# Designs tried in a protein design run: peptides against a protein of PDB entry 4Z63. Part 82

Target 1, 334 residues: chain A of PDB entry 4Z63
Amino acid sequence: LCLGMNDLTGNIPEDLFHLKRLNLLGIQENRLSGSLSREIRNLSSLVRLDVSWNLFSGEIPDVFDELPQLKFFLGQTNGFIGGIPKSLANSPSLNLLNLRNNSLSGRLMLNCTAMIALNSLDLGTNRFNGRLPENLPDCKRLKNVNLARNTFHGQVPESFKNFESLSYFSLSNSSLANISSALGILQHCKNLTTLVLTLNFHGEALPDDSSLHFEKLKVLVVANCRLTGSMPRWLSSSNELQLLDLSWNRLTGAIPSWIGDFKALFYLDLSNNSFTGEIPKSLTKLESLTSRNISVNEPSPDFPFFMKRNESARALQYNQIFGFPPTIELGHNN

## One batch from the design tools (peptide; made by RFdiffusion4, then SolubleMPNN)

Design b2_p14_2_s4 (from b2_p14_2, 7 letters changed)
Fold by OpenDDE base, seed 1:
Structure b2_p14_2_s4 (fold): chain B 334 residues (1-334), chain A 14 residues (1-14)
Amino acid sequence: as target 1 above (334 residues)
Amino acid sequence: SSSWVSTSELPERP
């Protein structure tokens, strides 16, 4: 049943929960309000639940033990409060959980040992607090993780050295500290292609440790951290780099010539730093900017990117990395 | 004015 993109109001009719053979319920992009009924437990054949972009409130009902076939739960952009229900945090069937842009709170706890099918987790823009869950690497299929805009004080857990499944990771604006430790840990994530760390590590030094290596890194966004240091030499080994944003930092020194050696680099933002010297001539030879045919159908993260031209500007949303226009921003340097 | 890229930086209002 797909009823998305309407002006439906009120609660879900209770009689809808009598549809025991329903595999897909999509009621997204409406004005549905109130609590999500506990009677959703009666939808025992449910594979996909999409209640996103509504006015739902209250706690998410703890009924996911009665939904043994549920693979997709989309609840982004609602007013949900409380924590992740225990049955949801233990779901062995769940592949994707999206609860972005809610009012969920408390410590983030998932039973990753039970969540054997979880591959995508979006909990961005919530009120989770405490530390990052150390057991996330136990979610052996978890590739896409957005935890941005929560209050995860402290450091990236040492256990994330073992996060082999991790491909897309956003921790933007989550009150993280110790960028040296974070990068030192995350370099062990051999499948990591996208790393977003914007609005963390305030005033720290960007490490220039030649022992750091991110082999498969395609997207690195570490903007607006007030980071000190220079362009890190270790980044030159990330030959697959496509998008680099280090804007709004306090980086100094020259822009190195190796920045133009990235064959796939189509978006570069180094603006609002303290870089000096000449613009590397190698930037004028970037193949990605000279050839129109970068139709790389690469896997994109399930979370959107946002581009702001300034702090007061409306952010542009991009659902795909390749949705970004080819860009070189070097403005507001010395 | 300089741009920056982030994820989930804006609350999406219905």
Scores: peptide ipSAE 0.032, ipTM 0.737, DockQ to the pose 0.628
Fold by OpenDDE base, seed 5:
Structure b2_p14_2_s4 (fold): chain B 334 residues (1-334), chain A 14 residues (1-14)
Amino acid sequence: as target 1 above (334 residues)
Amino acid sequence: SSSWVSTSELPERP
């Protein structure tokens, strides 16, 4: 049953929960309000539940043990409070959990040893606090992780060295500290292609350790951290780099010539730093900016990107990395 | 023009 993208108001009719053979319930993009009913437990055949973009409030009901076929739960952009229910945090069937842009709070806890099918987790823009969950690497299929805009004080856990499944990771604006430790840990994530760390590490030094290596890194965003240092030499070994944003830092020195050797680099933002010297002539030879054939078939993260070209401008949302216009921004370097 | 990229930074208003 798909009833998304309407102007439906009120609560879900109780009779809907009598549909024991229902595999898909999509009621997203409405004005549905009140608590999400515990009677969802009666939908024992449910594979997909989409209640996103509504006015739901209260706690998410602890009924996911009665939903053994549930693969997709989409609840982003609601007013949900409390924690992740125990039955949801232990779901062996769940592939995708999206609860972004809610008011969920407390310590984030998932039983990753039970969540054997989880491949995508979006909990961005919530009120989770404490430390990052050290057991996330035990989610052996977890590829996409957005934990941006929470209050995860401290450092990236050492256990994330073992996060082999991790491909897309955002921790933007999560009150993180110690960028040197974070990069030193995350370099061990051999499948990591997208890393977003914007609005963390305030005033720290960007490490220039040549021992750092990100083999498959395609997207690096570390904007608005007030980071000191220079263009990191270790980044020159990330030959697959497509998008680099180091804007709104305090980086100094020259822009190195190796920045033009990235054959796939189509988006470069080094604006609002203190870079000096000449613009590398190698930037004029970037094949990605001269050829129209950027292969559109590359994997993208499930979480959206937001770009602001000016502090006063509206942010543009991009659902895919390739939605970014080919860009070189080197402005406001003094 | 000054730009920045972030994820989930905007409160998506319903």
Scores: peptide ipSAE 0.043, ipTM 0.782, DockQ to the pose 0.639; fails the geometry check
Fold by OpenDDE base, seed 3:
Order: sequence, then structure tokens, then C-alpha cells
Structure b2_p14_2_s4 (fold): chain B 334 residues (1-334), chain A 14 residues (1-14)
Amino acid sequence: as target 1 above (334 residues)
Amino acid sequence: SSSWVSTSELPERP
């Protein structure tokens, strides 16, 4: 049943919960309000539940133990409060959980040993507090993780050295500290292709440690951190780099010539820094900007990217990294 | 100057 993108108001009719054979319920992009009914437990055949973009409030009901086939739960952009229900945090069937842009709070806790199928987690823009959950690497299939815009104070857990499944990771604007530790840990994530760390590490030094290595890194966004230092030499070994944003920092020194050696680099933003010297001639030779035929395997995070061109402009949403125009931004350097 | 903000960084106002 798909009823998305309407002007539906009020609550879900109770009779809808009698549909025991229902596999797909999509009621997204409406004006549905009140609590999400516990009677969703009666939908025992449910594989996908999409209640996103509504006016739902209250706690998410703890009924997911009665939904043994549920693979997809989308509840982004609602008014949900409380924590992740115990039955949801223990769901062995769940592949994707999206609860972005809610008012969920408390310590983030997932039973990763039980959540054997979880591959995508979006909890961005909530009110989770405390530390990042150290047991996330126990979610052995977890590839996509958005935890941005929460209050995860402290550092990236040491346990994330063992996060082999991690491919796409956003921690933007989460009050994180110690970029040197974070990068030192995350370099061990052998499948990490996308790393977004914007609005963290305020005023720290970007490490220039030649021992750091991100073999599969395609997307690095570390904007608006007020980071000091220079262009990091370790980044030159990330031969698959496609997108680099280090804008709105306090980086100094020259832009190194090796920045033009990235065959797949199509988006570069180094704007609003303190870079000096000449623009490397190698930037004019970027193959991705000169050749239309570069078959690059696009990283596909489940979380979108936003581009804000101006402070007053509305952010543009990009669902795919290749949706970004080929760009070199070097403006506002001294 | 484009500031890249992850989606998680914009409050999606309903």
C-alpha cells in the first residue's frame, strides 16, 4: 500500500492494521500526526515501513519483535522522541534503519550482535548524546552510517579500527574532538570510501603524518573545522580520490602539485583557507575534468550531500556524488 | 563559496 505524497491528515485508520498480508506500507510525505500506533505489530508480513516526512510524535512503539520480516524502516523527518525501541535495536531482519531528523535522545545503543542484517543506519540530526557506540563494528554488515548532527562528545572509539564493513561514514557536526586520533583509527577501515567530518575538531591541527593511509578513500569532506596546518601528505596516497572538500579551514602553505595527480578527482574545494603560492599547473591536467570517458565507480552513500553556494542560499541536495558539477574552488585564500 | 553540508547538517524544517 503506497499513499505517499498526499495531504493525508490525522491518524492511520485502525482497519489498516488488519492487513496481515501487507508487505509494503508507504505513507510518507503526508501530514499524519499523533503517535505511531502499536497496532503496526499486527502487520506480521511487513517488509517495508515508510512513515517518513510526517508529523508523527511520541515514542516509536516497541513492537518490532512482532515484525520478523521487516527489512526497511524509514521514519526520517518526524517528531519522534525517546530512544530506539529495544525490539528495533535487536532486530535480526532489519537491513536499513532511517530515523534522521527526529528528536530521538539519550545514549545511542544498538545490539549489533543481534542486528546481523543491518547494512544502513541513518540517525543524523537527532538529540543523541554521550559517546559513539563502541560496539558498532559488531554490526558485521553495516556499510552506511550517518550519525551527523548529534552530540557525540569525545573521540572516535578505538574499536572502529575493526569496522571492516564501514564504507560510508558521516559524523558531521557531532562535537567530536581529536582529529589525529579519528584519522589514525579510521585508516584501518579497509572499505572506507566516503568520510564526512565537517564541523568537528574546532581549531585543531590537520595531521600531516605520512604513516596515515586511506587506500579506498574516494570522498573526503572535512569542511568548516577551522583546522590549522597544510595540505596533508598522506592524502597523496589515496589514488581513488574523487571529491575533496577542505573548505572553511585555516590551512596554510602551498597547494601541492600532487593534487593534480588524482585521476578521478572531479570536485575540489579548498576555498576559504589561507593557502599561498601558485596554483599548481597539474590541476589543469586533471583527467576527470578533461576526459568524459572516465568510468569511475561512484560511491553511493544512502545519505545525501548538500551544497550551499551562498550563506543566504538554500542548500542543494545531491543524492549522488557524480551529481556534483566538476568543480575547482580555490576562492578566498590569502 | 560553496559550503558542503551533509544532509544531516541541515535542519529539514517540515
Scores: peptide ipSAE 0.034, ipTM 0.751, DockQ to the pose 0.460; fails the geometry check
Fold by OpenDDE base, seed 4:
Structure b2_p14_2_s4 (fold): chain B 334 residues (1-334), chain A 14 residues (1-14)
Amino acid sequence: as target 1 above (334 residues)
Amino acid sequence: SSSWVSTSELPERP
């Protein structure tokens, strides 16, 4: 049953939950309000639940133990409060959980040893507090993780050295500290292709440790951190780099010539730094900017990116990395 | 100058 993208108001009729053969319930993009009914438990055949973009409030009901086929739960952009229900945090069937842009709070706790199928987790823009959950690497299939814009504090857990499944990671604006530790840990994530760390590490030095290596890194976004230092030499070994944003930092020195050696680099933002010297001539030879067909369908994160040119401008949403316009931004440097 | 952020950085509240 798909009722998304309407002007439906009120609560879901309780009788709808008697549809025991229902595999898909999509009621997204409405004005549905009130609590999400516990009677969802009656939808024992449910594979996909999409309640996103509504006015739901209250706690998410703890009924997911009665939904053994549930693979997809989308509840982003609601007013949900409380934590992740225990049955949801223990779901062995769940592949994707999206609860972004809610009012969920407390410590983030997932039973990753039980969540054997979880591959995508979006909990961005919530009120989770405390530290990042150390047991996330126990979610052995967890590939996509968005935890941005929560009230997490401290450092990236040491356990994330073992986060082999991690491919797409956003921790933007989560009050993280110690960029050197974070990068030193995350370099062990052998499948990491996308790393977004914007609005963290306030005023720290970007490490220039030549021992750091991100073999599969395609997207690095570390904007608006007021980071000091220079262009990090370790990044030159990330031969698959496609997008680099280090804008709105306090980086100094020259833009190195190796920045033009990235065959796949099509988006570069080094704007609003303190870079000096000449623009490397190698930037004019970027193959990705000369060849029109960057149509390589590569896997992208499940979370979108936003670009904001000016403080007053509306942010542009990009759902795929390939949707980004080929860009070189070097403005507002010295 | 543009800045890129994850979707979580922007309030998607209407």
Scores: peptide ipSAE 0.042, ipTM 0.773, DockQ to the pose 0.490; fails the geometry check

Design b2_p14_3_s1 (from b2_p14_3, 5 letters changed)
Fold by OpenDDE base, seed 1:
Structure b2_p14_3_s1 (fold): chain B 334 residues (1-334), chain A 14 residues (1-14)
Amino acid sequence: as target 1 above (334 residues)
Amino acid sequence: SYITTAEDPTSAAR
């Protein structure tokens, strides 16, 4: 049953939950309000539940043990409060959990040993606190992780060295500290292609350790961290780099010539730093900017990106990396 | 401008 993208209001009729053969319930992008009924437990054949972009409130009901076929739960952009229900945090069937842009709180806890099918987790823009869950790498299929805009004080867990499934990782504005440790850990994530760390590590030094290596890194965003240092030499070995945003930091020194050697680099923002010297001539020869054949069909993160002019401005949303226009931004440097 | 993944909360999330 698909009722999304309407102007429906009120609660879901309770009789809807009598549809025991229902595999898909999509009621997204409405004005539905109230609590999400616990009677969703009666939808024992449910594979996909999309309640996103509504006005739901209250706690998410702890009934997911009665939904053994549920693969997709989308509840983003609601008013849900509380934590992730225990049955949801232990769901062996769940592939995708999207609860971004809610008011969920408490310590984030997932039973990753039970969540054997989880491949995408979006909990961005909530009120989770504490530390990053050390056991996330135990979610053996977890590829996409957005935990941006929560309050995960501290460092990236050492256990993330073993996060082999991780491809897309977003931690923007999560009160993280120790960028050197974070990069030192995350370099071991062999499948990591997208790393977004904007608004963390405030005032720290960007490590220039040649021992760091991100072989598969395509997207690196570490903007607005007030980072000191220079363009990191270790980044020159990330030959697949497509997008680099290091804007709004305190980086100094020259822009190195190797920045123009990235054949796939189509978006470069080094603006609002303290870079000096000349613009590397190699930037004028970036193949991605000279050739019209940008591969638009590459896998992308499930989480959206936002371009912000400033902290108070409304962000422009980009759902795909290739939605960003080809850009070289070097403004507001010395 | 800068890129982030930190979504501004909508009215529905408030």
Scores: peptide ipSAE 0.594, ipTM 0.885, DockQ to the pose 0.643
Fold by OpenDDE base, seed 5:
Structure b2_p14_3_s1 (fold): chain B 334 residues (1-334), chain A 14 residues (1-14)
Amino acid sequence: as target 1 above (334 residues)
Amino acid sequence: SYITTAEDPTSAAR
């Protein structure tokens, strides 16, 4: 049953929960309000539940132990409060959990040992506090993780050295500290292709440790951190780099010539730094900007990106990396 | 401009 993208109001009719054979319930993009009914437990055949983009409030009901077939739960952009229900945090069937842009709070706890099928987790823009959950690497299939805009004070856990499944990682504006430790840990994530760390590590030095290596890194965004230092030499070994945003930092020195050696680099933003010297001539030879066919069919993160002109500006949403226009931005340097 | 993944909360969320 798909009733999404309408102007439906009120609550879900209780009689809907009599549909014992229902596999798909989509009621997204409406004006549905009130609590999400506990009677969802009656939908024992449910594979997909999409309640996103509504006005739901209250706690998410702890009924997911009665939904053994549930693979997809989408609840982004609601008013949900409380924590992740225990049954949801222990779901062995769940592949995708999206609860982005809610008011969920407390310490983030998932039983990753039980969540054997979880491949995508989006909990961005909530009110989670404490530390990043150290056991996330125990989610052996977890590929996509968005935890942006929460209050995860402290450092990236050492256990994330073992996060082999991690491909797409978003931690923007999560009050993280110690960028040197974070990069030193995350370099061990052999499948990491997208790393977004914007609005963290305020005023720290960007490490220039030549021992750092991100083999598969395609997207690196570390914007608006007030980072000091220079263009990191270790980045030159990330041959697959497609998008680099280091804008709105305090980086100094020259833009190195190796920046033009990235065959796939189509988006470069080094604006609002303190770079000096000449623009590398190698940038004029970037193959991605001279050739017509950028491969648009590459896997992308499940979480959206936002282009912000400044802190107060309305963001433009981009759902795919290749949604960004080919860009070289070097403005506002001295 | 700069790229982020930190979504501005909607009125529904906060």
Scores: peptide ipSAE 0.558, ipTM 0.880, DockQ to the pose 0.628
Fold by OpenDDE base, seed 3:
Structure b2_p14_3_s1 (fold): chain B 334 residues (1-334), chain A 14 residues (1-14)
Amino acid sequence: as target 1 above (334 residues)
Amino acid sequence: SYITTAEDPTSAAR
């Protein structure tokens, strides 16, 4: 049953929960309000539940133990409060959980040993606090993780050295500290292709440790951190780099010529730094800008990106990395 | 401009 993208108001009719054979319920992008009924437990055949972009409030009901076939739960952009219910945090069937842009709070806890099928987690823009859950690497299939805009004080857990499944990681504006430790840990994530760390590590030095290596890194965004230092030499070994945003920092020195050696680099933003010297001629020879043979079918993060002109402006949403136009921004430097 | 994944919160449905 798909009723998305309408102007439906009120609550879900109770009789809808009698549909025992229902595999898909999509009621997204409406004006449905009130609590999400616990009677969803009656939908025992449910594989996909999409209640996103509504006005739901209250706690998410703890009934997911009665939904053994549920693979997809989308509840982004609602008013949900409380924590992740225990049955959801222990779901062995769940592949994707998207609860971004809610009011969920408390310590983030997932039973990763039970959540054997979880591959995508989006909890961005909530009110979670405490530390990043150290056991996330125990979610052996977890590939996509968005935890942006929460309050995860402290450092990236040491356990994330073992996060082999991790491919896409978003931590923007999560009060993280110690970029050197974070990068030192995350370099061990052999499948990591996308790393977004914007609005963290305020005023720290961007490490220039040549021992750092991100072999598969395609997207690196570390913007608006007030980072000091220079263009990091270790980045030159990330031969698959497609998008680099280091804008709105305090980086100094020259832009190195190796920045033009990235064959797939189509988006470069180094603006609003303190770079000096000449623009490398190699940038004028970027193959991706002259002949864009980028496969549109490449795997991408499930979480959206946002382009912000300034902190007060409404962001432009980009659902795909390749939605960004080919860009070289070097403005507002010395 | 800068890229982020920190979504601006909204309580309004589209």
Scores: peptide ipSAE 0.579, ipTM 0.886, DockQ to the pose 0.765
Fold by OpenDDE base, seed 2:
Structure b2_p14_3_s1 (fold): chain B 334 residues (1-334), chain A 14 residues (1-14)
Amino acid sequence: as target 1 above (334 residues)
Amino acid sequence: SYITTAEDPTSAAR
């Protein structure tokens, strides 16, 4: 049953929960309000539940133990409060959980040993606090993780050295500290292709440790952290780099010539730093900017990106990395 | 400009 993209108001009719054979319920992009009914438990055949972009409030009902076939739960952009229900945090069937842009709070707890099918987690823009959950690497299929805009004080857990499934990781504006430790840990994530760390590590030094290596890194965004240091030499070994944003930091020194050696680099933003010297001639030889054929069909993160002019400006949303125009931005440097 | 993944909250999420 698909009723999305309407102007429906009120609550879900109770009689809807008598549909025992229903596999898909999509009621997204409406004005449905009130609590999400616990009677969802009666939809025992449910595979996909999409309640996103509504006005739902209250706690998410703890009924997911009665939904053994549920693979997809989309609840983004609602007013949900409380924590993740225990039955949801223990769901063995769930592949994708999207609860971004809600008011969920407390400590983030997932039973990753039980969540054997979880491959995508989006909890961005909530009110979670405490530490990053150390057991996330126990979610053995977890590939896409967005935890941006929560309050996860402290460091990236040491356990994330074992996060082999991790491909796309977003932690923008999550009050993280110790970038040296974070990069030292995350370099062990062999499948990591996208790393977004914007608005963390306030005023720290960007490490220039030649022992760091991110072989599969395609997208690195570490903007608006007020980072000190220079262009990190370890980044030169990330031969697959497509997008680099280090803007709005306090980086100094020269832009190195190796920045032009990235064959796939189509987006470079080093603006609003303190770089000096000449623009490397190698930047004029970037193949990605001269060639017409960009492969648009590469796997991408499930979470959206946002281009912001400043902290108060309305962001432009980009759903795909290749939605960004080919860019070289070196403005506002010394 | 800078890239982020931190979404601005909607009124419903506040």
Scores: peptide ipSAE 0.590, ipTM 0.884, DockQ to the pose 0.616

